Peptides against a protein of PDB entry 4KTY. Designs and how they scored, part 230

Target 1, 266 residues: chain A of PDB entry 4KTY
Amino acid sequence: YVLNDIGVIFYGEVNDIKTRSWSYGQFEDGILDTCLYVMDRAQMDLSGRGNPIKVSRVGSAMVNAKDDEGVLVGSWDNIYAYGVPPSAWTGSVDILLEYRSSENPVRYGQCWVFAGVFNTFLRCLGIPARIVTNYFSAHDNDANLQMDIFLEEDGNVNSKLTKDSVWNYHCWNEAWMTRPDLPVGFGGWQAVDSTPQENSDGMYRCGPASVQAIKHGHVCFQFDAPFVFAEVNSDLIYITAKKDGTHVVENVDATHIGKLIVTKQI

## One batch from the design tools (peptide; made by RFdiffusion4, then SolubleMPNN)

Design b2_p30_2_s4 (from b2_p30_2, 25 letters changed)
Fold by OpenDDE base, seed 3:
Structure b2_p30_2_s4 (fold): chain B 266 residues (1-266), chain A 30 residues (1-30)
Amino acid sequence: as target 1 above (266 residues)
Amino acid sequence: DEKKEKEKKKKEEEKKKKAKENLSKFYKYE
């Protein structure tokens, strides 16, 4: 996971799985220097740079431009007039070198671009890392571990009341580390995500969240375990908003979210 | 009463089916 500089990212639909090549380029000239520069921009103390927990959390914040003028600006509106369309990127090297040279956020990224650049960052710093693709990935915005879908009486979705959303697919990273800050057994793979989705203690960042903890429903462990749990295991709750202002649960679907999680194994 | 209950159940199932079909319009796409 550390030594491979070319990868495959899964995307598309669960019934039509697609793959794209991505060049991580963690050994290319200037890339390590750029990763160090990213940590400098984050004002990360030198002593903290040896701690993969701190490094991965800072990386999840700094790979996106939100809050801190980090590496990538996200765009999902099909308007890319002031940069490069997300689909045009083929690897991390050009993005990181542009960031280092311009000292300004690079436009534009979507989830696989964020995950690709973040994977380079982690691997460059000696942290084993891989990209994970989740099909039907939930975005819970109220931290209640479920997807609340509000319906009109006719069965149509009420978009005004419905704040949660579902991605057809979403990519994030898993980083391998010990977790001395958690109980024994919750080290190993940790979910981290640099795509700006939700604010975590004042910044758009996510993780590290113990994959083992999430698999066993331990969402109380730092960091952002409830959000990551919701991405892969949320129930869809269909709620009818009646004209009188009352809400009634009409249906629950426990099988839709996290239908398939794919990662390349070595 | 049995016929009315069957009709009510059928309408509820149709409503659930419509809700599921409408969910796809609410997806975010990369």
Scores: peptide ipSAE 0.204, ipTM 0.708, DockQ to the pose 0.349
Fold by OpenDDE base, seed 4:
Structure b2_p30_2_s4 (fold): chain B 266 residues (1-266), chain A 30 residues (1-30)
Amino acid sequence: as target 1 above (266 residues)
Amino acid sequence: DEKKEKEKKKKEEEKKKKAKENLSKFYKYE
């Protein structure tokens, strides 16, 4: 989880799982320097740089450009005229070196690009890390642990009534660390996500959230456990929005979200 | 109906519990 410089990222659909190669390049020239530069740009104190909890949390913030002029600008608009389309990236090295050279955020990323760069960052700093792909990944925007799907009376989805969304797949990272700030047994793999999805205590960041805690439904543990829990375990709530403004729950699907969570064990 | 409300709440809690317990079944590592 630290020594491998080439990885595989899972994507596509749950019924048609696809893989793409990603070069992490954590040992290539200038990459460690760039990772240190990222922490410098974050104004991270020296004492914190030895703490994987702090490092992974800062990394989750700094790999995205929001708030802090971090590494990558996300774009999902299919308009990439001022940069590189997310699909054109094949590894972390070019992105990180461009960031270091230009000292400006690199355009553009989507979830697997964020996860790839973040994986390099973590591994470069000696934190065991892997990329995780969640198929049917929920984005709970209102922190109710539900995926609210509003329907018009005709059954069509009304996307304007909620900011909740479901990705066909989403990639984030798991980082291995001890969690002395949590009860015994909740160390190990921690979910961290650099894709800018939700604001967490003033910054677009996510984690570290204990995977074990989430698996056991302990969403009260820092950091961002409710959000990560919702990504993998939200019920789909189908709500018909009536013309009179009333809402009627039509159906509940507890089996859709988090249908498959995949990671490579290398 | 207090009885119905209690039953509804119980079913909801059981559902939530079951969902939490089943989360680990969706993890696959290759």
Scores: peptide ipSAE 0.029, ipTM 0.529, DockQ to the pose 0.019
Fold by OpenDDE base, seed 1:
Structure b2_p30_2_s4 (fold): chain B 266 residues (1-266), chain A 30 residues (1-30)
Amino acid sequence: as target 1 above (266 residues)
Amino acid sequence: DEKKEKEKKKKEEEKKKKAKENLSKFYKYE
């Protein structure tokens, strides 16, 4: 999980799974230096740099440009005139070297680009890491662990009231570490995500969240376990907004979100 | 009434199906 410099990222649809190659390039010249530079930009104390919990959390913040002029600017509007389209990237090296040389955020990324760069960052710093793809990945905006879908009386979705959304797929990272800050048994793989989705205690970051804790429904553990849990296991709550302003739950679907979670084993 | 309950369930399933079809409009694509 540290030594492999070329990876495969899963994407596409549940019924049409696709793969793309990604060069992590953690051993390329200047890449480790750039990862150290990222931590310098984050003003991370030297004492914290040996702690994979702190490093992965800082990395999740710094790989995206929000808040802190981090590595990558996300764009999903199909207008990439002022940078490189996300699909044009084939690896982390060019992105990281551009960031180091320009000292400005690199345009543009989407989830697999964020995950690819973050994977390089983690591996460079000796943290075993892999990319995970979740199909039908929920984006819970109100931290209620469910996808609230508001319906008109005719059954059409009310787009004004519906704030939550679903990605056809989303990529994030899992990093291997001990979690002395959690109960015994919740070390190992930790979900971390550098794609800017939600604010976590003042910054666009996510994790580390214990995969074992999430699998067992323990969402009370730091960091961002409720959000990650919702990404993979939120119920769809169909709510009819009545003319009198009342909301009625019409249906619950517990099977739609997190249809498939895929990761490459090294 | 069993018939009424079946009709209600059918209507709920149709509404759910329609909602699911409309949900795809809210999917974000990478």
Scores: peptide ipSAE 0.233, ipTM 0.736, DockQ to the pose 0.343
Fold by OpenDDE base, seed 2:
Structure b2_p30_2_s4 (fold): chain B 266 residues (1-266), chain A 30 residues (1-30)
Amino acid sequence: as target 1 above (266 residues)
Amino acid sequence: DEKKEKEKKKKEEEKKKKAKENLSKFYKYE
């Protein structure tokens, strides 16, 4: 989890699982220095740099460019004219070294690029980390732990009312740490995500959220447990918006989201 | 009454199917 410098990232569709190689390069020249530079740019106190909870949370913010001129600019519009297409990256090293050299956010990333760079960051700092891929990953925009799908009376989706969305797949990281800030038993793997999805207490960041807490439905535990829970376990709620402004729940699907979660074991 | 209930159920199932098919339009793809 710390020593492997090359990994495999799962992507694609649940029915057509694909893999890509990713070079983490955590031992390459300048990479550790760049990770330290990232923490410097975050103005992270020296005393906090030994705390994996703080480090992983700062990393989740700083690997994306939002809020803080962090490492990567995300783009999903299929227009990458002012940078490198996300699919062209093969590892973290070039991205991190470019960031260190230019002192400007690197363009562009999508979830696996964010996860790849974040995995390097965590491993460089001695935090065991792995990439996780979730197929049919929910993006809950209103923190209600469900996917609200609004339907017209004819059964068509109302795109104006439906704000929540589902990724065909999404990649994030799990980091291994103790959680003295949580009850006993909720240490171990913690979900952390650097892909800018939702604002968490003023910044685009996510985690660390206890995987054990999520698994057992303890969404009240810091950090961002509701969001991570929703990614893997949201119910799809089909709501008919009537012309009179009333809403009627037509159907609930509890089996669609989080259909498969996969990670490399070693 | 039974015919009306069957038609109602069929219409609900068709709506459900259509909703599922339309859900793919809200998928984000990477």
Scores: peptide ipSAE 0.224, ipTM 0.731, DockQ to the pose 0.353; fails the geometry check

Design b2_p30_3_s1 (from b2_p30_3, 18 letters changed)
Fold by OpenDDE base, seed 2:
Structure b2_p30_3_s1 (fold): chain B 266 residues (1-266), chain A 30 residues (1-30)
Amino acid sequence: as target 1 above (266 residues)
Amino acid sequence: SKVDIAKKQMEEEYNNTNKDVQQIAYFLPE
């Protein structure tokens, strides 16, 4: 988890799981220095740099370019003319070294690229980390822990009212640490995510969220446990919005989101 | 049912995604 410099990232779909290799390169020249530079750009206090909770949270913010001129610019619109297509990356090293050299965000990333770079960052700093892939990963936009699908009377989805979305798959990281800020038993693996999805207390960042807490429904625990919970366990709520403004729940599907979560034990 | 219609639409949208990249299966915000 710290010493392995190459990994496998899962993608594709549940019925056709695919894998791509990723070179983390945490021991290559300039990579640790770049990770330190990332923390410098974040203006992270020296006293916090030894705390994996703070480091992982800062890393989740800084691996994406939003808010703070971080490492990677995301693109999901299939327009990559001003950079490198996400699928062209094979590891973290070129991305991190380009960032360090140019001092500007690198284009472009998607979830596995963010997760790959973030995994390098965590491992460089001595934090055990792995990448997880969630198939049918929910993006809850209104923090209600469910996916509200609004329907017209004819069964067509009302795209104007339906604000939440679902990724075909999503990759994020789990980082191993103690959580003295949480009750006993909620240390260990913590979900952290550098893909810019939602604002968390003023920045596009996510975690660390206790995997044990999420698994047991403790969404009140910091950080971003509700969002991570929703990614893996949101119910789909099919709702008909009536003209009088009333909502009728037509169906609830508790099996759709988070259909499969996979990770490699390295 | 209207839910069955919606599920079928969702399945079609999902099937149209490129599984080699991360894409919104459903629903694209307007």
Scores: peptide ipSAE 0.588, ipTM 0.928, DockQ to the pose 0.836
Fold by OpenDDE base, seed 3:
Structure b2_p30_3_s1 (fold): chain B 266 residues (1-266), chain A 30 residues (1-30)
Amino acid sequence: as target 1 above (266 residues)
Amino acid sequence: SKVDIAKKQMEEEYNNTNKDVQQIAYFLPE
């Protein structure tokens, strides 16, 4: 998980799973220096740089450009006029070296690009890491751990009331570490996500969230466990919004979100 | 049913996404 410098990232759809090669390049010249520079830009003190909990959380924030002029600018509107289209990247090295040289955010990334660069960052700093792809990945933006789909009385979706969204797929990282700040048994793989999705205590960052805790329904543990839980386990709640303002639950689908979660075993 | 109508709408929206890139399948709030 630390030594492999080439990987495969899954994308596409459940019925047609696709793969793209990604060069992590954690051993390439200048990459370690760039990772240290990223932590410098984050103003991370030296004492914290040996703590994988702090490092992964800082990395989650700094791999995206939001808040702190981090590494990558995201774009999802199919307009990439002032940079490189996300699909044109084949690895982390060019991105990180450009960031180090220009000292400005690099354009552009989507989830697998963020995850690829973040994977390099983690591995470069000695943290075992892998990329995970979740198909039908929920984005819960009201922190209720469910996907609320509001319907008109005729069955059409009310887009004004329906605030949560679902990605066709989403990629994030899992990092291996002990969690002395959590109860025994919740160490190991921790979900961390550098794609800017939701604000976490003032910054666009996510994790580390204990995979074991999430798997067993424990969402009370730091960091961002409810959000990560919702990404993979949100129920779809079909709700009719009546003209009188009342809501009626029509159906619950517990199988739609997180239809498939895949990762390459390294 | 209402839910069947909604599911069909969601399926159509999902099918319209480019699976080679990350896109919102549903829903874009107004």
Scores: peptide ipSAE 0.603, ipTM 0.932, DockQ to the pose 0.841
Fold by OpenDDE base, seed 5:
Structure b2_p30_3_s1 (fold): chain B 266 residues (1-266), chain A 30 residues (1-30)
Amino acid sequence: as target 1 above (266 residues)
Amino acid sequence: SKVDIAKKQMEEEYNNTNKDVQQIAYFLPE
């Protein structure tokens, strides 16, 4: 989890799981220096740099360019004219070194690129980390822990009312640490995510959220447990919006979101 | 049923996504 400099990231679909190699390069020249530079750009206190809780949370913010001119600019519109297409990256080293030299965000990333760079960052700083892929990953925009699909009376989806979204797949990281700020038993793997999805107390960041807490439905635990829970456990709620403004629940599907979560123990 | 219609639409939209990249699975804006 710390020493392996090459990994595998899962993508594709549940019925046709694909893998891509990713070079983390945490021991390559200039990479550790770049990770320190990232923390400097975040104005992180020296005393906090030894705390994996603080480091992983800062990393989740700084690996994306939003808010703080962090490492990577995301793009999901298939327009990559001013940078490198996300699929062209094969590792973290070129991205991190470009960021260090230019002092500007690097274009472009998607979830696996964010996760790859974040994995390098965590491992460079001695935090055991791995990448996980969630198929049919929900993005809950209203924090109700549901994926509400609004239907017209004829059964067609009302796209104006349907605000939540689902990724075909999403990659994020799990980082190993103790959680003295949580009750006993909620240390170990913590979900952290650098892909800019939702604002968390003023910045696009996510985690650390206790994997054990999420598995047991403890969404009140810091940080961002409701969001991570929704990514993997949201129920699909099919709702008919009537002309009189009333809503009727037509169906609930508890099996669609988070259909498969894949990680490789390296 | 209404739900069957929606599920069929969702399946068709999902099947049309590029699985090599991260994309919204359903109800893409026009």
Scores: peptide ipSAE 0.585, ipTM 0.925, DockQ to the pose 0.807
Fold by OpenDDE base, seed 1:
Structure b2_p30_3_s1 (fold): chain B 266 residues (1-266), chain A 30 residues (1-30)
Amino acid sequence: as target 1 above (266 residues)
Amino acid sequence: SKVDIAKKQMEEEYNNTNKDVQQIAYFLPE
């Protein structure tokens, strides 16, 4: 994982899985220096830079521009007038070098761009990392671990009441590390996400969340396990809001979210 | 059923996404 400088990122849909090549370029000139610069911009103490837990959490914050003038500005409105369309990027090198040179956030990214750059960052710092694609990825914004779909009496979705959303697909990273801060068995792959989705204790960041913990339904462990759990395992709850203010659960679908999670097998 | 109607709407919204990029399939908040 650390030595592979070219990767494959999955996208598309479950019935038509697509792949794009991504050049991580962790060995290219200036890339390691840029990763160190990112940690400098984050004002990360030297004592923490050897801790993959702290490094991955800082990286998840700094690869996005929110809060801290980090590396990438996200755009999902199909308007990229002041930068490069997300689909035009083919690797991390140009993005990171532009960031280092300009000292300003680079425009624009979406999930796979964030994940690609973050993967380079992790690998540069000796943290084994891979990109994961989740199809039908939930965005739980009220931290209730479910997707509440409110219906009108005619069956139409009430968009005013329905606050949660689902991405067609979402990419994030898994980083390999020990978790001495967690019980035995919850080390190994940790989910970390640099795409700005939700605020985590004051910043747009996510993880590291133990993949083993998530798989076994343990959402009580740091960091952001409930959010990551919801991305891959939220139940869809179809609810009719009655005129009297009561809610009636019409259906529960436990199979819709996270239909397929794909990562490159090395 | 109400749920079937909703599922159909969701499917239509999903089908309208460009799957080469990341997009909200559902639900777009107002």
Scores: peptide ipSAE 0.606, ipTM 0.932, DockQ to the pose 0.845

Design b2_p30_3_s2 (from b2_p30_3, 13 letters changed)
Fold by OpenDDE base, seed 5:
Structure b2_p30_3_s2 (fold): chain B 266 residues (1-266), chain A 30 residues (1-30)
Amino acid sequence: as target 1 above (266 residues)
Amino acid sequence: SKVDIAKAQMEAEYNATNKDRQEIAYFKKE
């Protein structure tokens, strides 16, 4: 989880799982320097740089360009006119070196690109890390641990009221570390995500969230456990918004979200 | 049913926007 400089990222659909190769290149010339530069841009003090909790949280913020002119600009509109299409990237090295040389965010990324670059960042700094793919990954926008799909009385989706969304797949990272800030037993793999999805205490970042805590429903543990929990375990709730302003639950689907979570074993 | 209509719309939206190796969000506003 530290030494492998080439990996495989899972994507596609649950019924048609696909893989892509990704070159992490954590040992390539200039990459460590770039990772240090990223932490410099984040104004991270030296004492914090030895703490994987702080490093992974800062990394989750800095790998995306939001808030802090970080590494990657996300785009999902299929235009990509002012940069490189996300699908054209094959590894982290070119992205990180471009960021270092230009000192400007690199365009463009989607989840697997963010995860790939973040994986390089973590491994380069000696933090064991892997990429995880979640098929049918929820994006809870209102922090209620549900996917609320609002319908008109005629059955059509009310796009104005529906704030939540579901990714066909989403990639994030798991980083291995102790969690002395949590109760015993919640160290080990921690979910961290650099794809800008939700604001976490002022910045677009996510994690570290204890995988063990998530598995046992402990969403009160820092950081961002409710959001990560929702990504893998939200119920889809279809709600009719009536003309009188009342809401009626039409159906609850507890099987749609998080049908499959996969990662490459080493 | 209303739910069936919503699911059909979701599928249509996905098919309309899906590109190779692109992450697609269901129920996402344009």
Scores: peptide ipSAE 0.396, ipTM 0.864, DockQ to the pose 0.629
Fold by OpenDDE base, seed 1:
Structure b2_p30_3_s2 (fold): chain B 266 residues (1-266), chain A 30 residues (1-30)
Amino acid sequence: as target 1 above (266 residues)
Amino acid sequence: SKVDIAKAQMEAEYNATNKDRQEIAYFKKE
């Protein structure tokens, strides 16, 4: 998970899984230097640069351009007039070198681009990392660990009553590290996400969140465990919003979100 | 049922997404 410089990222849909090749290029000239530059731009203390917990959290913030003029600008409106379409990228090297040269955020990325660049960043710094694709990935905006689907009295969905949403798929990273800040057993793979989705203590960042903790329903541990949990395990709550302002739960679907989570084993 | 109607709408929205890109399946905002 550190030595491989070429990988595969999963996308598409559950019934038609697709793969795209991605060159991480962590050993290419200038890439390690760029990763160090990223940490410099983050004003990260030297004392923390040896701590994978701190490094991965900083990386999750800096791979996206929000807040801190980090590496990548996201675009999801199918308009890429001022940069490179996300699908045109084939690896991390060109992105990172452009960032280092221009000292400005690179346009544009979506989840797999963020994950690809973040994977390079982690691997460059000696942190074992892999990319995870989650199909039907929830974006819990109100931090209630559920996906609220509001229905009108005629059954039509009212999309204005919630800010929650679901991606067709979403990619993020898992980084391997010990977690001395957590109870025994919650080290190992940690979910980290550089795609700018939610504000975490003042910055668009996510993780590291213990995968083991999340799998066992423990969302009380730092960092951002509730958000990651919701991405993969939110219940769909079908709610009728009545005219009198009352809410009636019509149905609960616990199987829809996170229907499939895929990662490469090598 | 109301839920069936909603599920049908959700399926339609999901199917309309381009799977080569990351797109919002549910729910597209008006």
Scores: peptide ipSAE 0.651, ipTM 0.945, DockQ to the pose 0.878
Fold by OpenDDE base, seed 2:
Structure b2_p30_3_s2 (fold): chain B 266 residues (1-266), chain A 30 residues (1-30)
Amino acid sequence: as target 1 above (266 residues)
Amino acid sequence: SKVDIAKAQMEAEYNATNKDRQEIAYFKKE
């Protein structure tokens, strides 16, 4: 998890899983220095740089360009003018070195690019890390741990009322660390995500969220456990919104979101 | 049922996504 500098990232769909190779390059010249530079740009105190909880959270924020002129600019509109298409990247090295050289965010990334760069960052700093892919990954916008699908009377989805969304797939990272800030038993793998999805206490960041806590439904544990829980476990709630403002639940699907979570154990 | 209609729409939207890219399957905003 720390020594491997080449990995595989899963994408595609559940019935047609695809893989892409990714060069993390954590041992390449200038990469560690760039990771330190990233923490410098974040103005991270020296005292916190030895704490994997703080480091992973800062990395989650800084690998994306939101808020803090971090490493990568995301693009999901299929327009990649003035940069490199996300699919053209083959590893973290060029991205990180460009960031260090230009001192400006690099264009462009999507989830696997963010996860790839973040994985390099974590591994460079001695934090065991891996990439996970979640198929049918929910994006809960209203923090109610469910996907509210509002329907018209004819069954058409009301896009105005339906605020939540679902990615065809999403990649994020798991980092291994102790969690002395949590009850005993919730150390180990922690979900961290650098793809800018939701604001977390003032910044686009996510985690570390205890995988064990999420597995056992402890969403009250820091950081961002509700959001990560929703990504993998949200129920689809089909709701008819009536003219009088009342809501009628038509159906609940507890099997759609997070149908498959894949990671390579290397 | 209306739910079946919605599910069919969702399936169509998902199938229309490019699986080589991260894309919103549901629910695209116009």
Scores: peptide ipSAE 0.619, ipTM 0.937, DockQ to the pose 0.863
Fold by OpenDDE base, seed 3:
Structure b2_p30_3_s2 (fold): chain B 266 residues (1-266), chain A 30 residues (1-30)
Amino acid sequence: as target 1 above (266 residues)
Amino acid sequence: SKVDIAKAQMEAEYNATNKDRQEIAYFKKE
């Protein structure tokens, strides 16, 4: 396979798709050493470093700073006073080299920055990887594979009862690997996500989740398949919460979440 | 309908997001 060191990341909205260039720089001096350092910080044993399943899962945890002082600190409050605004980054090299030299998390990232750095990490370690952008990406935080939108009797959304949220867009990665731990046919592209969203068995990490499994509605397979499925295929359930405590389903919209998923072919 | 009202509110919230950044489109906690 051929690994590209420069890529394009999609963002914006469905009706106005935008692209930003990203320099992965997996062949630049010091980058491989930094990736190895990341695995060292994760205390990953040597025997596991050749397993793309373990490597991608560790990477999804370590590219974000949560839990383990990983590479990037996320910021979504538009306050970047103590670092670099996410939009100012143009590639992974400066981020990774800063992490290696300072040995402290780098500020700041959002989904495309996380995905860019994670893509470098994966490619640097010989794992084919690409970035995926999902528009109207659901964040299911109650693990019911749907977006419950609670309405007042007047039609206004009840924000107190509505717990789930939706990103305008979200970027994550797909990594190519065999999955001997899964049934035949569920290898290939695996969704992995380093943007800190939900806790997965004690850490902010996500994947690898079989894209084929998710595509066919199989959410019982490790890792984090239900969460990834919900990101791209959650139904919007409009529910009226009545004063007596009863719930009435008003409508179901199966077309809103994951309205468009785009990626650049590698 | 109630759902139409909700959808209109959601659309307004989405339109208010900066598409150059990753932002919550719907159901921010207040």
Scores: peptide ipSAE 0.630, ipTM 0.940, DockQ to the pose 0.852

